Peptides against a protein of PDB entry 3EFO. Designs and how they scored, part 15

Target 1, 262 residues: chain A of PDB entry 3EFO
Amino acid sequence: SQLADLYKSCETDALINFFAKSAFKAVLHQPLKVIREILVNQTAHMLACYRKNCASPSAASQLILPDSMKVLPVYMNCLLKNCVLLSRPEISTDERAYQRQLVMTMGVADSQLFFYPQLLPIHTLDVKSTMLPAAVRCSESRLSEEGIFLLANGLHMFLWLGVSSPPELIQGIFNVPSFAHINTDMTLLPEVGNPYSQQLRMIMGIIQQKRPYSMKLTIVKQREQPEMVFRQFLVEDKGLYGGSSYVDFLCCVHKEICQLLN

## One batch from the design tools (peptide; aimed at target 1 Q62 L63 D67)

Design b1_p22_1_s1 (made by RFdiffusion4, then SolubleMPNN; from b1_p22_1, 8 letters changed)
Fold by OpenDDE base, seed 2:
Structure b1_p22_1_s1 (fold): chain B 262 residues (1-262), chain A 22 residues (1-22)
Amino acid sequence: as target 1 above (262 residues)
Amino acid sequence: SSYVALDMNKLEEDLEKLLEEA
């Protein structure tokens, strides 16, 4: 069917870019609550239409996502949780305005990374391999107290260290003997010069490539106060200021789809 | 067209499976 073809040709990253710019434009003359409701409604309507016209009959307890939109909900939830659409006290009005303007000029690739960061388990690095580590889902459940993770969203870069991160890696990255000795005020990694340090720097360089802005590095220790800022980038988790988890959002979307079809 | 079906009664499990396939 023509509808089926439309869904096949649909690219989620392009849709999110469009929705983001549309919503961020609307911020100037519509309440945030209304904008968020519209986004949820649009998501539900698109998926309801697919279920009705393009998918085979399924149980009411199932959420049906076309392959082309299988990650649409997670990105939509990220958009809904962005500080431009969901006010947070730790974000100033100027910062929100700045982010709004940035997104309004972002291309598809930039907005994709901006809304859903890359989270890389760098403690798994093989210094003999040229391959980048596979990204993990942006959730605290994917972190490990024994691990070291690099998060990047095109604007910010975080190096998160678990309280039990390997001392040998700490030594390799920071040239200090232990977790306690790491200086979190640093915005640059030291030039240690060992293979692991060089590999990490290379990865950071690759992440920075073709990004329009130079990402500032923030070093974060687990269980220290700055970790709270880092956690806000774990976009699949429940937010502190009204943002839903990915799971909760899926439930919400499913409920709305059912309401539309029943 | 192909699609993904998530069982809302076991969403966590299905999501994990989906993530592994992605």
Scores: peptide ipSAE 0.387, ipTM 0.856, DockQ to the pose 0.826
OpenDDE base, seeds 1, 3, 4, 5: peptide ipSAE 0.337, 0.367, 0.355, 0.381; ipTM 0.840, 0.851, 0.829, 0.860; seed 5 fails the geometry check

Design b1_p22_1_s2 (made by RFdiffusion4, then SolubleMPNN; from b1_p22_1, 8 letters changed)
Fold by OpenDDE base, seed 3:
Structure b1_p22_1_s2 (fold): chain B 262 residues (1-262), chain A 22 residues (1-22)
Amino acid sequence: as target 1 above (262 residues)
Amino acid sequence: TSYVALNMDTIEEDLEKLLDEA
């Protein structure tokens, strides 16, 4: 059917790019609340239409997603939680404006990474491996007090340090005796020269490759004030200022679809 | 034309599968 072809031709990354640019353009003329409502409605209507016309009968307790849009909700939630659409007091007007402008010029790949960051458990690095560590979900539940994580979204890079990070790794990365001695004002890692440090730097380099913008590095200690900024990039979690968790968003979308389909 | 069915009662588990496939 024509509908089936439409959904088949739609790629989630392209859709998110489109929705992001459309929404960010609308910010100039419409209230943020209205824009967010439109995005949710569009998401629900698209999925409701698919369920009605393309999907096989299913239980009411199921959310049916076409394969081409199977991850649309997670990215849509990220879009809705972005500081451009959901203003946060800790984000300056200038920063929000800057991000808006950047996204307006982003390609599909860049916007995908921007809305859903890459979170890497670098404490698990194998210095002899040429492979990057497997990314974990952008949620606090995936962090550990004993871990060290690198987060990157194409614009920012964060090195998050658990309060119980291994001293040997701290020494290897920062050349300091302990967690307490780490200087969070640094924007560059020291040239320690050991295999672990070199591997980390290589990973950071790989992440930076093919990205149009140079990512500034921010060192973040767990339980310190700057960690609050870092937590905002854990996009699957519930936001401090009204953003929903991914699970809550799915429930919301499901509810709206059910309402549309009676 | 294929689709994924997410069970809302086990949504967290189902989501992990989706993201792994993305």
Scores: peptide ipSAE 0.397, ipTM 0.874, DockQ to the pose 0.790
OpenDDE base, seeds 1, 2, 4, 5: peptide ipSAE 0.371, 0.383, 0.358, 0.385; ipTM 0.854, 0.867, 0.857, 0.866; seed 1 fails the geometry check

Design b1_p22_1_s3 (made by RFdiffusion4, then SolubleMPNN; from b1_p22_1, 7 letters changed)
Fold by OpenDDE base, seed 2:
Structure b1_p22_1_s3 (fold): chain B 262 residues (1-262), chain A 22 residues (1-22)
Amino acid sequence: as target 1 above (262 residues)
Amino acid sequence: SSYVALNMDNIEEDLDKLLDEA
């Protein structure tokens, strides 16, 4: 059907870019609550329409997502949890204005990375490989105390270190003997010059490549206060300011779809 | 068209299927 073809040709990254810009434009003249409701409703309606008209009959207990839109919910949830759409006093007007302005000018690729960061387990780096390590899902559940992770969203870059991260890697990256010796005030990695350090720098360079903004590097130690900022970018988790987890959002969308179809 | 079906009773097990392209 024509409708099925439409869904097949749909690109989630383009959709999220559109929704983000539309929503961020709307904040100028509509209440945030209304905007959030519209976004959720639109998501549910699109998926409900697909289920009704394009998908094979399935159990009501299932959430059906077309392949072209299978990642739409996670991005939509990230959009909903963005500071621009949150009415929290803890979020400064300047921060909202800044992010709004940035997103309004972002291309499809930029907004995709912005809303769902790339999280790389760099402790698993193969120094002989030119390939980036496989990204992990942006959730605390994917972190490990023994691991070192690089997170980037096009604007910020974080190097997160577990409390039990290998001393060898710490030495390799920072040229210090232990986790305790790492200076989190630095915004640049030292030029250590060993293969691991070089590989990490290469990866960081690749991530920075073709990005419109230079990403500031923040070193984050697990269980230190600055980690709270880092956790905000673990977008699948429950937001610090009341946003839903990815799972919770999926449940919400599913319920709304059921309400629309039943 | 092809689609992904998530079982809401055990959604966490299926989430990896959704984010392989992200």
Scores: peptide ipSAE 0.411, ipTM 0.894, DockQ to the pose 0.737
OpenDDE base, seeds 1, 3, 4, 5: peptide ipSAE 0.371, 0.406, 0.392, 0.403; ipTM 0.882, 0.895, 0.889, 0.892

Design b1_p22_1_s4 (made by RFdiffusion4, then SolubleMPNN; from b1_p22_1, 8 letters changed)
Fold by OpenDDE base, seed 2:
Structure b1_p22_1_s4 (fold): chain B 262 residues (1-262), chain A 22 residues (1-22)
Amino acid sequence: as target 1 above (262 residues)
Amino acid sequence: TSSVALDMNNLEEDLEKLLEEA
């Protein structure tokens, strides 16, 4: 059917770009609450339509996602949790305006990275390999107290260090004896010159080269106050300023689909 | 059309499977 073909050809990255721009345009004339409701409704309607017209019969307790939209919910949740769509006094008006304007001009690839950051386990680097480590899901559950992670979303770059990060890696990256000696006020990594440091810098360079904007580096120590800012980018978790976890959002979408179909 | 089914009664487990395939 034409409808089935449509779902097969669907590109989630293009959809999220469209929804983001539409929502961010609507911010000028509609209440944020209404915009968020529309986005959830649209998501539910698309998936309900698929279940009704394209999917094989399944139990009501199941959420059915076409392959082409397998990651749509996670991106949609990220959009819903973006500062532009949140009415919080803690969020700077200037920051909201800035991000809104950026997204309005972003291409599909840029918006994808913007809403769902890359989170790389730097502590797993093989200095003999030129390949980037495999990204992990943006959740606290994927972090390790013994780990070091690089997060980038096209606008910001964070280097997160667990409290039990290996001293040898700390020495390799920062040229300091221990976690306690790391200066979090620095915005540039020192040029230590060892293979590990060089590889990390290379990775950061690769990430930066693919983006139109220069990303400022923020060093984040686990359990320090600035970690709260970093946690905002763990988009699959609950938002600090509101918003659901990915799991909670899936439940919400499923509930709405059931309401539409029953 | 190919699709993924998530059991909402066991979502955490199914989600892990989904993520591994992605």
Scores: peptide ipSAE 0.429, ipTM 0.873, DockQ to the pose 0.864
OpenDDE base, seeds 1, 3, 4, 5: peptide ipSAE 0.412, 0.422, 0.426, 0.416; ipTM 0.869, 0.874, 0.868, 0.877

Design b1_p22_2 (made by RFdiffusion4)
Pose (drawn by RFdiffusion4):
Structure b1_p22_2 (pose): chain A 259 residues (1-239, 243-262), chain P 22 residues (1-22)
Amino acid sequence: SQLADLYKSCETDALINFFAKSAFKAVLHQPLKVIREILVNQTAHMLACYRKNCASPSAASQLILPDSMKVLPVYMNCLLKNCVLLSRPEISTDERAYQRQLVMTMGVADSQLFFYPQLLPIHTLDVKSTMLPAAVRCSESRLSEEGIFLLANGLHMFLWLGVSSPPELIQGIFNVPSFAHINTDMTLLPEVGNPYSQQLRMIMGIIQQKRPYSMKLTIVKQREQPEMVFRQFLVEDKGGSSYVDFLCCVHKEICQLLN
Amino acid sequence: SSLESTIAEIDEALDEKLAEAS
């Protein structure tokens, strides 16, 4: 009968999986604007209820989120930015209908990765003694012109290359000497390499391991290349609203529920 | 500025979750 126990026991990934499927089913029944509104308001409602009933007294300039829901807003914003609940500019209806379908079948492990892609820094990789590098936030702010990154959501796998990308690596991987020497349209498996091209293929394997679909590798050269598609998977950035924007929005309506 | 502390808390919790997933 206590609300504190309800919140202390929640799982964001499980909640996100429900909201996503619930919203994706509703796409075949209601205006998308109506669906998005229900999502945002339910999110503000859950948090406002916790604020007026469980949270110890705190200043109004603060937005209080339970531990169980720390990253719920970030993921909810990712759902709202997803092409299924978004619109016309680019992204075919065939792409939307397809992704809408893929999510309807997903388990928790799949939906977590689908809505928050895994961004791995590759240029800072420890040689032959690896075990998959620490992940980095899904934002351009964590990309470096000197860096090479791996981004995967379970369906796509992007190998991102910066402009000042170390030629030492571009050689040990693409077998070519320089950055401008790589052609994106040749997105096939590169072998050779002794320390790196192996350590990279090692992590590309470990990532695919638990994943049902074999991911489509897409190489991205930084500055004005296909990169526009890649930017979509940096779900923390604006690309809908940014993570911070959404957080700013939820607080407004949480306050609107004046308490 | 009113949400800076809240944003930091959320960011730290996300980083911890990513570290745990790794």
Fold by OpenDDE base, seed 2:
Structure b1_p22_2 (fold): chain B 262 residues (1-262), chain A 22 residues (1-22)
Amino acid sequence: as target 1 above (262 residues)
Amino acid sequence: SSLESTIAEIDEALDEKLAEAS
């Protein structure tokens, strides 16, 4: 059907871009709570419509998503948890305003990265490979105390270090003997010159060159206070300030869809 | 459950998306 074809053409990244800009525009004249409720409602209605009119016959309670929108719930939850829509005390009004303005001008490729960051396991780098490591899910569950991860969302870049990060990698990246010696006030990695350092710098360069904005690097040690800022970018996890986990959000959407279909 | 099945599908789709972006 024509409607089915329409849903097939609706790509998640484009939808998120649209919803984000719509919501961020609404921030100027509507309460954040109302905006969030509208987004959830729109998501539920859209998916309910698909289930009713386009999906293959199945149990009424079954959540069915078109292929092009399978990750929509994930990204929508990320949008809902963004500091522009979910007020956080550690984020200033100016910062929220800045991010809002940036998103209003973002293309589809930029906005999708902004809402769902790249999280790369740097500790698994093959120095002989010219390809980026595969990104992992943006969740604490994917982190390892023995690992080193690079996170980038187009505006910020973080290098997260587990408390048990291999000393060899620490030496390779920072040219210091141990985790304790790492200076987290640094915004640039030292040019150590070994293959691992070069590879990491190359990766960071690739990530940066694809983005229109210069990303400031923040070094984050696990269990130190600045890690709290980093954790806010683990967008699938439950937020500290009212944001839901991805699974919780999906359950909420599913319930609302069922209500609409009944 | 149906929801668990859906989550699995979403997880797979997201993993694929992340892999392609790298």
Scores: peptide ipSAE 0.633, ipTM 0.946, DockQ to the pose 0.768
OpenDDE base, seeds 1, 3, 4, 5: peptide ipSAE 0.611, 0.628, 0.625, 0.629; ipTM 0.942, 0.945, 0.944, 0.945

Design b1_p22_2_s1 (made by RFdiffusion4, then SolubleMPNN; from b1_p22_2, 12 letters changed)
Fold by OpenDDE base, seed 1:
Order: structure tokens, then sequence, then C-alpha cells
Structure b1_p22_2_s1 (fold): chain B 262 residues (1-262), chain A 22 residues (1-22)
């Protein structure tokens, strides 16, 4: 669509890659609190500068930005919520070190997917189409009990199933009669051979293409304990370890920008 | 409100971006 072409985010992708690597380098010799503050300040300052230079004089409360910069805050919030920049005891040092090293070696395309995952409504698949379904926002509000969703961030892949997901789709994907019969310990989908199964496997293959790492598949049932791990990748929601929701972050940044423009 | 309008603009941009990435 014309809108899709208009909102190409190459500049934002480059910026988030730069900010991520800069911050992850800084964690070696600067306090995490200071790093987070710097990132927020840099975001607000940058957006304030663009507001001044890209729009006619208007009320400071109306944040007018270039199209490419409109999506910077969501990625920045995802960066701020990454385990590398959090000092919670629940996060192991090894996990932080691992993710830090991964991001330090990521290209622009990889970091884009890593910080904001692709979430696809698999239950809406058209088996006659070779096109991927349109991705939805990474929030619980976009899930449905009747739906099946595939999430991928370049390192992990999740297949989330609602408690009321269609039995015919469950049969098509897993070759079992109902939701209760799905084995969540499996890391590979069975080769059922029907058009829906083939289409899903094709989609998973496309997502895996050109990625440096093989993504491990995790099957997740709604309302089961492992779903909590999946929910951590719904990056627009409030983080488990104190990170802000996207909406809350926008409000915070907006306030700071207005202060800078006054 | 101006805040709501700003947020909506950013959400619209994100929706458009997701459509492009798919």
Amino acid sequence: as target 1 above (262 residues)
Amino acid sequence: SPLDESIQAMEDALDALLAERS
C-alpha cells in the first residue's frame, strides 16, 4: 500500500542499532541507571530537535515528527526494557552477557526484528496465498482466545494457541483432535501434509530465511505457565521486571519533549 | 487532546511499518 511505502524505517532501524550497541558497550563501565537516563534524554532531545526543524510553528504539545522518527520511541522502549539494561536479580549475569554479545554483532535488519518481534495471526491464513499475513502489534490486546499466533524475534519462535482456537486448525497443524491433546514439549511441528500445515511450514521457513541463527520453536498454550515466557516478547506491554508499556513511555517522552521546547 | 493526537500519529506509523515488514 501507499502507506506502507511511506513509512519505510531505514533511518530508525539504523538509529536503534547504533543506540543498542552504544548502550551495550557502556554497560561495561557505566551504571545501568545512568545508561537508561542517557537513552531517554537522547530520545527526547533528538525528537525535540526534529520537531523544531521539520514543522511550522505550532503548539509544543502537538508533536509533529518526520514519518521515520514516529516509530523511534517504540524501539527505544524495547531497548530500555532489554535484560542487558536491567539489574534485576531474576536475570542471570550469563543471560545478560549472552544477549549483549548477540546484539553487539547484529546488523541493522537483525536488531530490528530482535527488539520488535514479528507477531503473525496464523488463524487467518489463506492457504491459496503465498503472502505472509499482516503482522499485528506486539501486545496482549491483539491476541484472541480463538486465535493462533506465531511470534519470532530472530532468536526464538513461539506458536501461541488460544484456549478456544479452532479444532479444525489444531487438527490441521498437530493432527490431534483438540487443544487439550497438544503436546507443548515438541520443538518441531509434525508434517501433517494438508494445505494449512504446508502453508504454516512455508511461513516459518520464510521467517527463518537469512537469519544467522536457527530459531527454536516453542509451543505455548494460553493460560498455561509457559505462556509467561511468551508474554515477555509482547514488547508493547508492561515488562515483567519494571519496564514501561509503550503508551506509558510515549507519555513520558512527550512530556520531556514539551519541556525541552518551552 | 494534543497528546492523544501525537500518540495516534505514532501508532498509525507503527501500523504502517508492520504492514511493510510483512
Scores: peptide ipSAE 0.520, ipTM 0.922, DockQ to the pose 0.799
OpenDDE base, seeds 2, 3, 4, 5: peptide ipSAE 0.423, 0.132, 0.425, 0.376; ipTM 0.896, 0.714, 0.898, 0.881

Design b1_p22_2_s2 (made by RFdiffusion4, then SolubleMPNN; from b1_p22_2, 11 letters changed)
Fold by OpenDDE base, seed 4:
Structure b1_p22_2_s2 (fold): chain B 262 residues (1-262), chain A 22 residues (1-22)
Amino acid sequence: as target 1 above (262 residues)
Amino acid sequence: SDLDASIAEMEAALDAELAARS
């Protein structure tokens, strides 16, 4: 059907870009709570329409989404939890205003990365490979105390270090003997000159080159205070200020879809 | 459950997308 074809042609990244800009524009005139409700409603309506008109008959317990939109909910949840739409005390008004303005001018690729960061397991780097390590889900469950992860969202870059991260990697990256010796006040990695350091720097460079804004590097040690800021970028996790986990959001969307179809 | 299975499918799709980003 024509409608089915439409859904097949839909691109989630474009939709999120549209929804984000629409919502961020609405911030000027509508309460945040209302905006969030509208976004959820729009998402549910879109998916309910698909289920009603395009999907094969299925049990109500199933969440049926077109292939092109299987990742829409996770991005939508990220949008809903963004500091522009979900105010957080630790985020200043100026910062929210800044992010709002940035998103209003972002292209599809920029907003995609902005709402769902790239989280890379740096501890798995192959110094002989020119390929980036496979990104992992933005959740604390994907972190490990033994790991080192690089997170980037186009505006910020974090290097997260587990408390038990390998000393050899720490030495390779920071030229210090242990985790405790890492200075988290630095915003630049030292030029150690070994292959691992060079590879990491190259990766960081590649990530930076794809973005229009210079990302400040923040070194984060697990269990230190700055980690709390880092954790806010683990967008699949439950937010501290009312944001849902990815799974919880899926359940919410499913429930609303069912309500629309009943 | 059926919902769990559906969620798994979406998670798999996300994994695939993330892999493609790299």
Scores: peptide ipSAE 0.663, ipTM 0.955, DockQ to the pose 0.851
OpenDDE base, seeds 1, 2, 3, 5: peptide ipSAE 0.632, 0.634, 0.654, 0.613; ipTM 0.952, 0.950, 0.953, 0.948

Design b1_p22_2_s3 (made by RFdiffusion4, then SolubleMPNN; from b1_p22_2, 11 letters changed)
Fold by OpenDDE base, seed 1:
Structure b1_p22_2_s3 (fold): chain B 262 residues (1-262), chain A 22 residues (1-22)
Amino acid sequence: as target 1 above (262 residues)
Amino acid sequence: SPLAASIAAMEAALDARLAAAS
């Protein structure tokens, strides 16, 4: 269809940027509940429209969408789970105002990374390769107790270490003998000088490159208290303050789409 | 089910996107 042919892979990013800025502007004059409902409704209606143009409508058929639209829901859910659109006493007014202003000034690439962080399995690094490791889904289910992961969203950077992360890698990164010896108060990695350390630093540099803000590094040990903050950036999981998991959101949106198609 | 298939397709698309970003 004409509609399907018009959308590129980057169109979703542009849409999310648009929806985010529109919603965050609307916060000034509309109730949060209404804004969230509008976003969900717009998502469902948009996807329903594309479904009609991609295949014969049927309530019992698979939701067939253009590739660009297939990933729209996950980003929309991330937007819906942002503190700006949540009314919780645990979230300070200053934090909401800050994030609102940040997003209002973000370009398409910035907002894309902001809403869906890059999560990289650092423990799989090949020191002989110049390629970045493939990002994994932002969910706890993709973490490993034996793994080390780097997370970045354009504003924050985390280095997450599993309780059983390889001592060799710990030594290579931190120059300490074990997990227990890692100082999580550090905001900079030591310059150990081995190939693995150098590659990690290079990766961090690449991630930081072209980002408007300097990302402060937070070192996080699995099962320690600061991990709770890190887990908030695993955007596909259920949110602490009422946000849905990605799967739950998909079910909700799918139901609404089916209702529109019936 | 149509729901399961739809979810699987969307997840696959996301996986592909993340893989391509490397």
Scores: peptide ipSAE 0.580, ipTM 0.936, DockQ to the pose 0.750
OpenDDE base, seeds 2, 3, 4, 5: peptide ipSAE 0.544, 0.530, 0.446, 0.517; ipTM 0.926, 0.922, 0.895, 0.917

Design b1_p22_2_s4 (made by RFdiffusion4, then SolubleMPNN; from b1_p22_2, 11 letters changed)
Fold by OpenDDE base, seed 1:
Structure b1_p22_2_s4 (fold): chain B 262 residues (1-262), chain A 22 residues (1-22)
Amino acid sequence: as target 1 above (262 residues)
Amino acid sequence: SDLDASIAAMEAALDQRLAERS
């Protein structure tokens, strides 16, 4: 279709940046509930419009979109779940103000990473490969008790370790004999010097590269209290302080789009 | 269902995006 041919993949990131800044500016003068409703409506209307121009007439319930637009909903949901747009007393005013200001100054590349973090299964690293491991979906369902994952959103970096992480990897990364010996208070990985450690450090360096802020490393053990903070960055899951899971959001948007197309 | 198909397509697109950006 004409509309599909004109759409660029980078436009999704640009749209998210625009919507985020527009919404965060509106927070100063409009109720949060209204802002959230506007974002949902804009998402539904936009997707409905693309549906009309993307495919031949078919059942309205079958949502056919350009490939580049298919990922817009997940980012919109992440925006909706940001603390700036949530009305929960557990979130401090200072935190809201801080994140609002940060996003208002973010470029397109920064905002897309901020709203949807990179989650890398580093336990699958090939020490002979120079390629980064493929990122996985930001959901608890993609974690493994036997795995080690690196998460980064441009501001924070987490190293998550499953309770059954391989001892040889733990030794390779931390130079300790077991999971229990890992000190989670450290913010820097030791320079062990083996190929795996070097590869991990290289990956961390690549992730940090071209980011405007230095990401502090937080080491997280599965089933320990600090893991709760890490789980907040698994943006596809249901939010701790509100917001829907990605699947629930898709259902909601799908329903609204169908209503618009009827 | 149409909903399931739509969700599957969106998830596939996201998987592809993640693979391409890493």
Scores: peptide ipSAE 0.619, ipTM 0.948, DockQ to the pose 0.799
OpenDDE base, seeds 2, 3, 4, 5: peptide ipSAE 0.581, 0.618, 0.567, 0.529; ipTM 0.937, 0.946, 0.930, 0.922

## One batch from the design tools (peptide; aimed at target 1 P66)

Design b1_p23_1 (made by RFdiffusion4)
Pose (drawn by RFdiffusion4):
Structure b1_p23_1 (pose): chain A 259 residues (1-239, 243-262), chain P 23 residues (1-23)
Amino acid sequence: SQLADLYKSCETDALINFFAKSAFKAVLHQPLKVIREILVNQTAHMLACYRKNCASPSAASQLILPDSMKVLPVYMNCLLKNCVLLSRPEISTDERAYQRQLVMTMGVADSQLFFYPQLLPIHTLDVKSTMLPAAVRCSESRLSEEGIFLLANGLHMFLWLGVSSPPELIQGIFNVPSFAHINTDMTLLPEVGNPYSQQLRMIMGIIQQKRPYSMKLTIVKQREQPEMVFRQFLVEDKGGSSYVDFLCCVHKEICQLLN
Amino acid sequence: EEEEEEEIEEMLEKIDEASEEAE
C-alpha cells in the first residue's frame, strides 16, 4: 500500500520496453501527436507523484527523480526522437514501418540497446589485452577529431573516423596510409593488421554476440560525408529536443501539476 | 513478458489511485 515501495522496485529498461511497444501499437490507431503527448504527460505524472508523495522536502528549483528512474527521462526522450514517432523530413515510411515492427518483438536487452546506442572509443584502445572498451555517452561532444569510434544499436554498426585521425591506425585497419585514402562505399571486412585490426575485429565480434540480427557496418568519415545518418544515433543531442531540453520540459509540466 | 506488462499496468493504476487519494 506504500508508494515508496512501488518506485523503489521499478526498472527503467522494462518500463521503456513497455512504453515503446505501447506507443508503437498505438501508431496504427491515433495521431502521433496524441501518442507523444500521452508519453510525456505520463512521464511527468509518474515523477510528479513521486515528488508530492515520497521525496523528502526539497527546493522547487529542483527536479527529483527516483534512483529506479534516474535514466528514465533520457530513454523516454530517445523514444520520442525515434523515427517511428517522428516525421516526413527524410526517413522513408518503409524505414518507419520496419523499425516499428522490429521493436514489437524485442526483449529488454534489445530495446535498451536500440534506444540508447553503444558508443565505443577505438583510438584509445588497449592493445592485445582488451575486453571491450568503456562506453561513452551518445553525444557528439564525446567525439574527437583525433578519434575513431564504434556505434551500435543492434541493427547498425558505425565506424566513425575523425579528420585528424591517426594515420598509424588508419593503416593498421584499412591497410591504406591516410584518412583521405578511405572510400566509404567499400564497407567490407578489413583483415590484415596484427595488433589493432585484430583488436577491433575482436570487439565487433563480441558486440554482435548476443544480438539477433547481424548488423550492417557503415564507415563514416567525419566532416561532410554520410555522417548525417550517423548523427541520428547520437540520441542525447538535438539532431527532436535534446536530453536537457526534455528534462527542462518534464519539470515544467511537473510543476504545472502544482505541487 | 505478458506478466511483466500486466505488472506495469497495475503499477501505473496504483500511481493514479494514489494521486486521486492525495487530491
Fold by OpenDDE base, seed 3:
Structure b1_p23_1 (fold): chain B 262 residues (1-262), chain A 23 residues (1-23)
Amino acid sequence: as target 1 above (262 residues)
Amino acid sequence: EEEEEEEIEEMLEKIDEASEEAE
């Protein structure tokens, strides 16, 4: 059917870019609450239409997504939780205005990375491989106290260290004997020169490639105060100052779809 | 990018039209 072909041709990253720019434009003349409601309604409407006209017959209780839009809800939730659409007390008006302007100029690839960061388990690096480690979901549940993770969203880069990070990796990255000796005020990794350090630097270089902005590195120790900022980039989790977890958002969207189909 | 935006807008319009016809 014509509809089925339309859904197959859809690209989630392009849709999110479109919705983001539309919403961010609307911020100038509509209340944030209304904008968020519109985005949720649009999402539910698109998915309900697919369920009704394109999906195979199934139980109404099942959330059926087209293959092209399987990740649409998670990205939409990220958009809804962005500081431009969801005001946070720790974010100034100027910062919101700045982020709004940045997104308005972003291409599809840039906006995708901006809304859903890459979270890489650096502690799993194979120094003999030139491949990037597989990214994990942006949630605290995917972190480990024994792990080291690199997070990047095209604007910021974080190196998160668990309290039980391997001393050998700490030595390899920072040239210090333990977690306690790591200086979090540094914005550049030392040139230690060992294979692990070189591999990490290479990965950071690859992540920085083809990005329009130079990402500043922030080193974060688990359970220290700056970790609170890092946790805000774990976009699948419930926000401290508002915004749903991904799971809660899926439930919300599913409920809305069911209402549309009844 | 403008071409892609136009394509998305057209797609959304078609989805809306089809949804209305199906109701």
Scores: peptide ipSAE 0.161, ipTM 0.758, DockQ to the pose 0.838
OpenDDE base, seeds 1, 2, 4, 5: peptide ipSAE 0.018, 0.018, 0.021, 0.019; ipTM 0.524, 0.495, 0.477, 0.534; seed 5 fails the geometry check

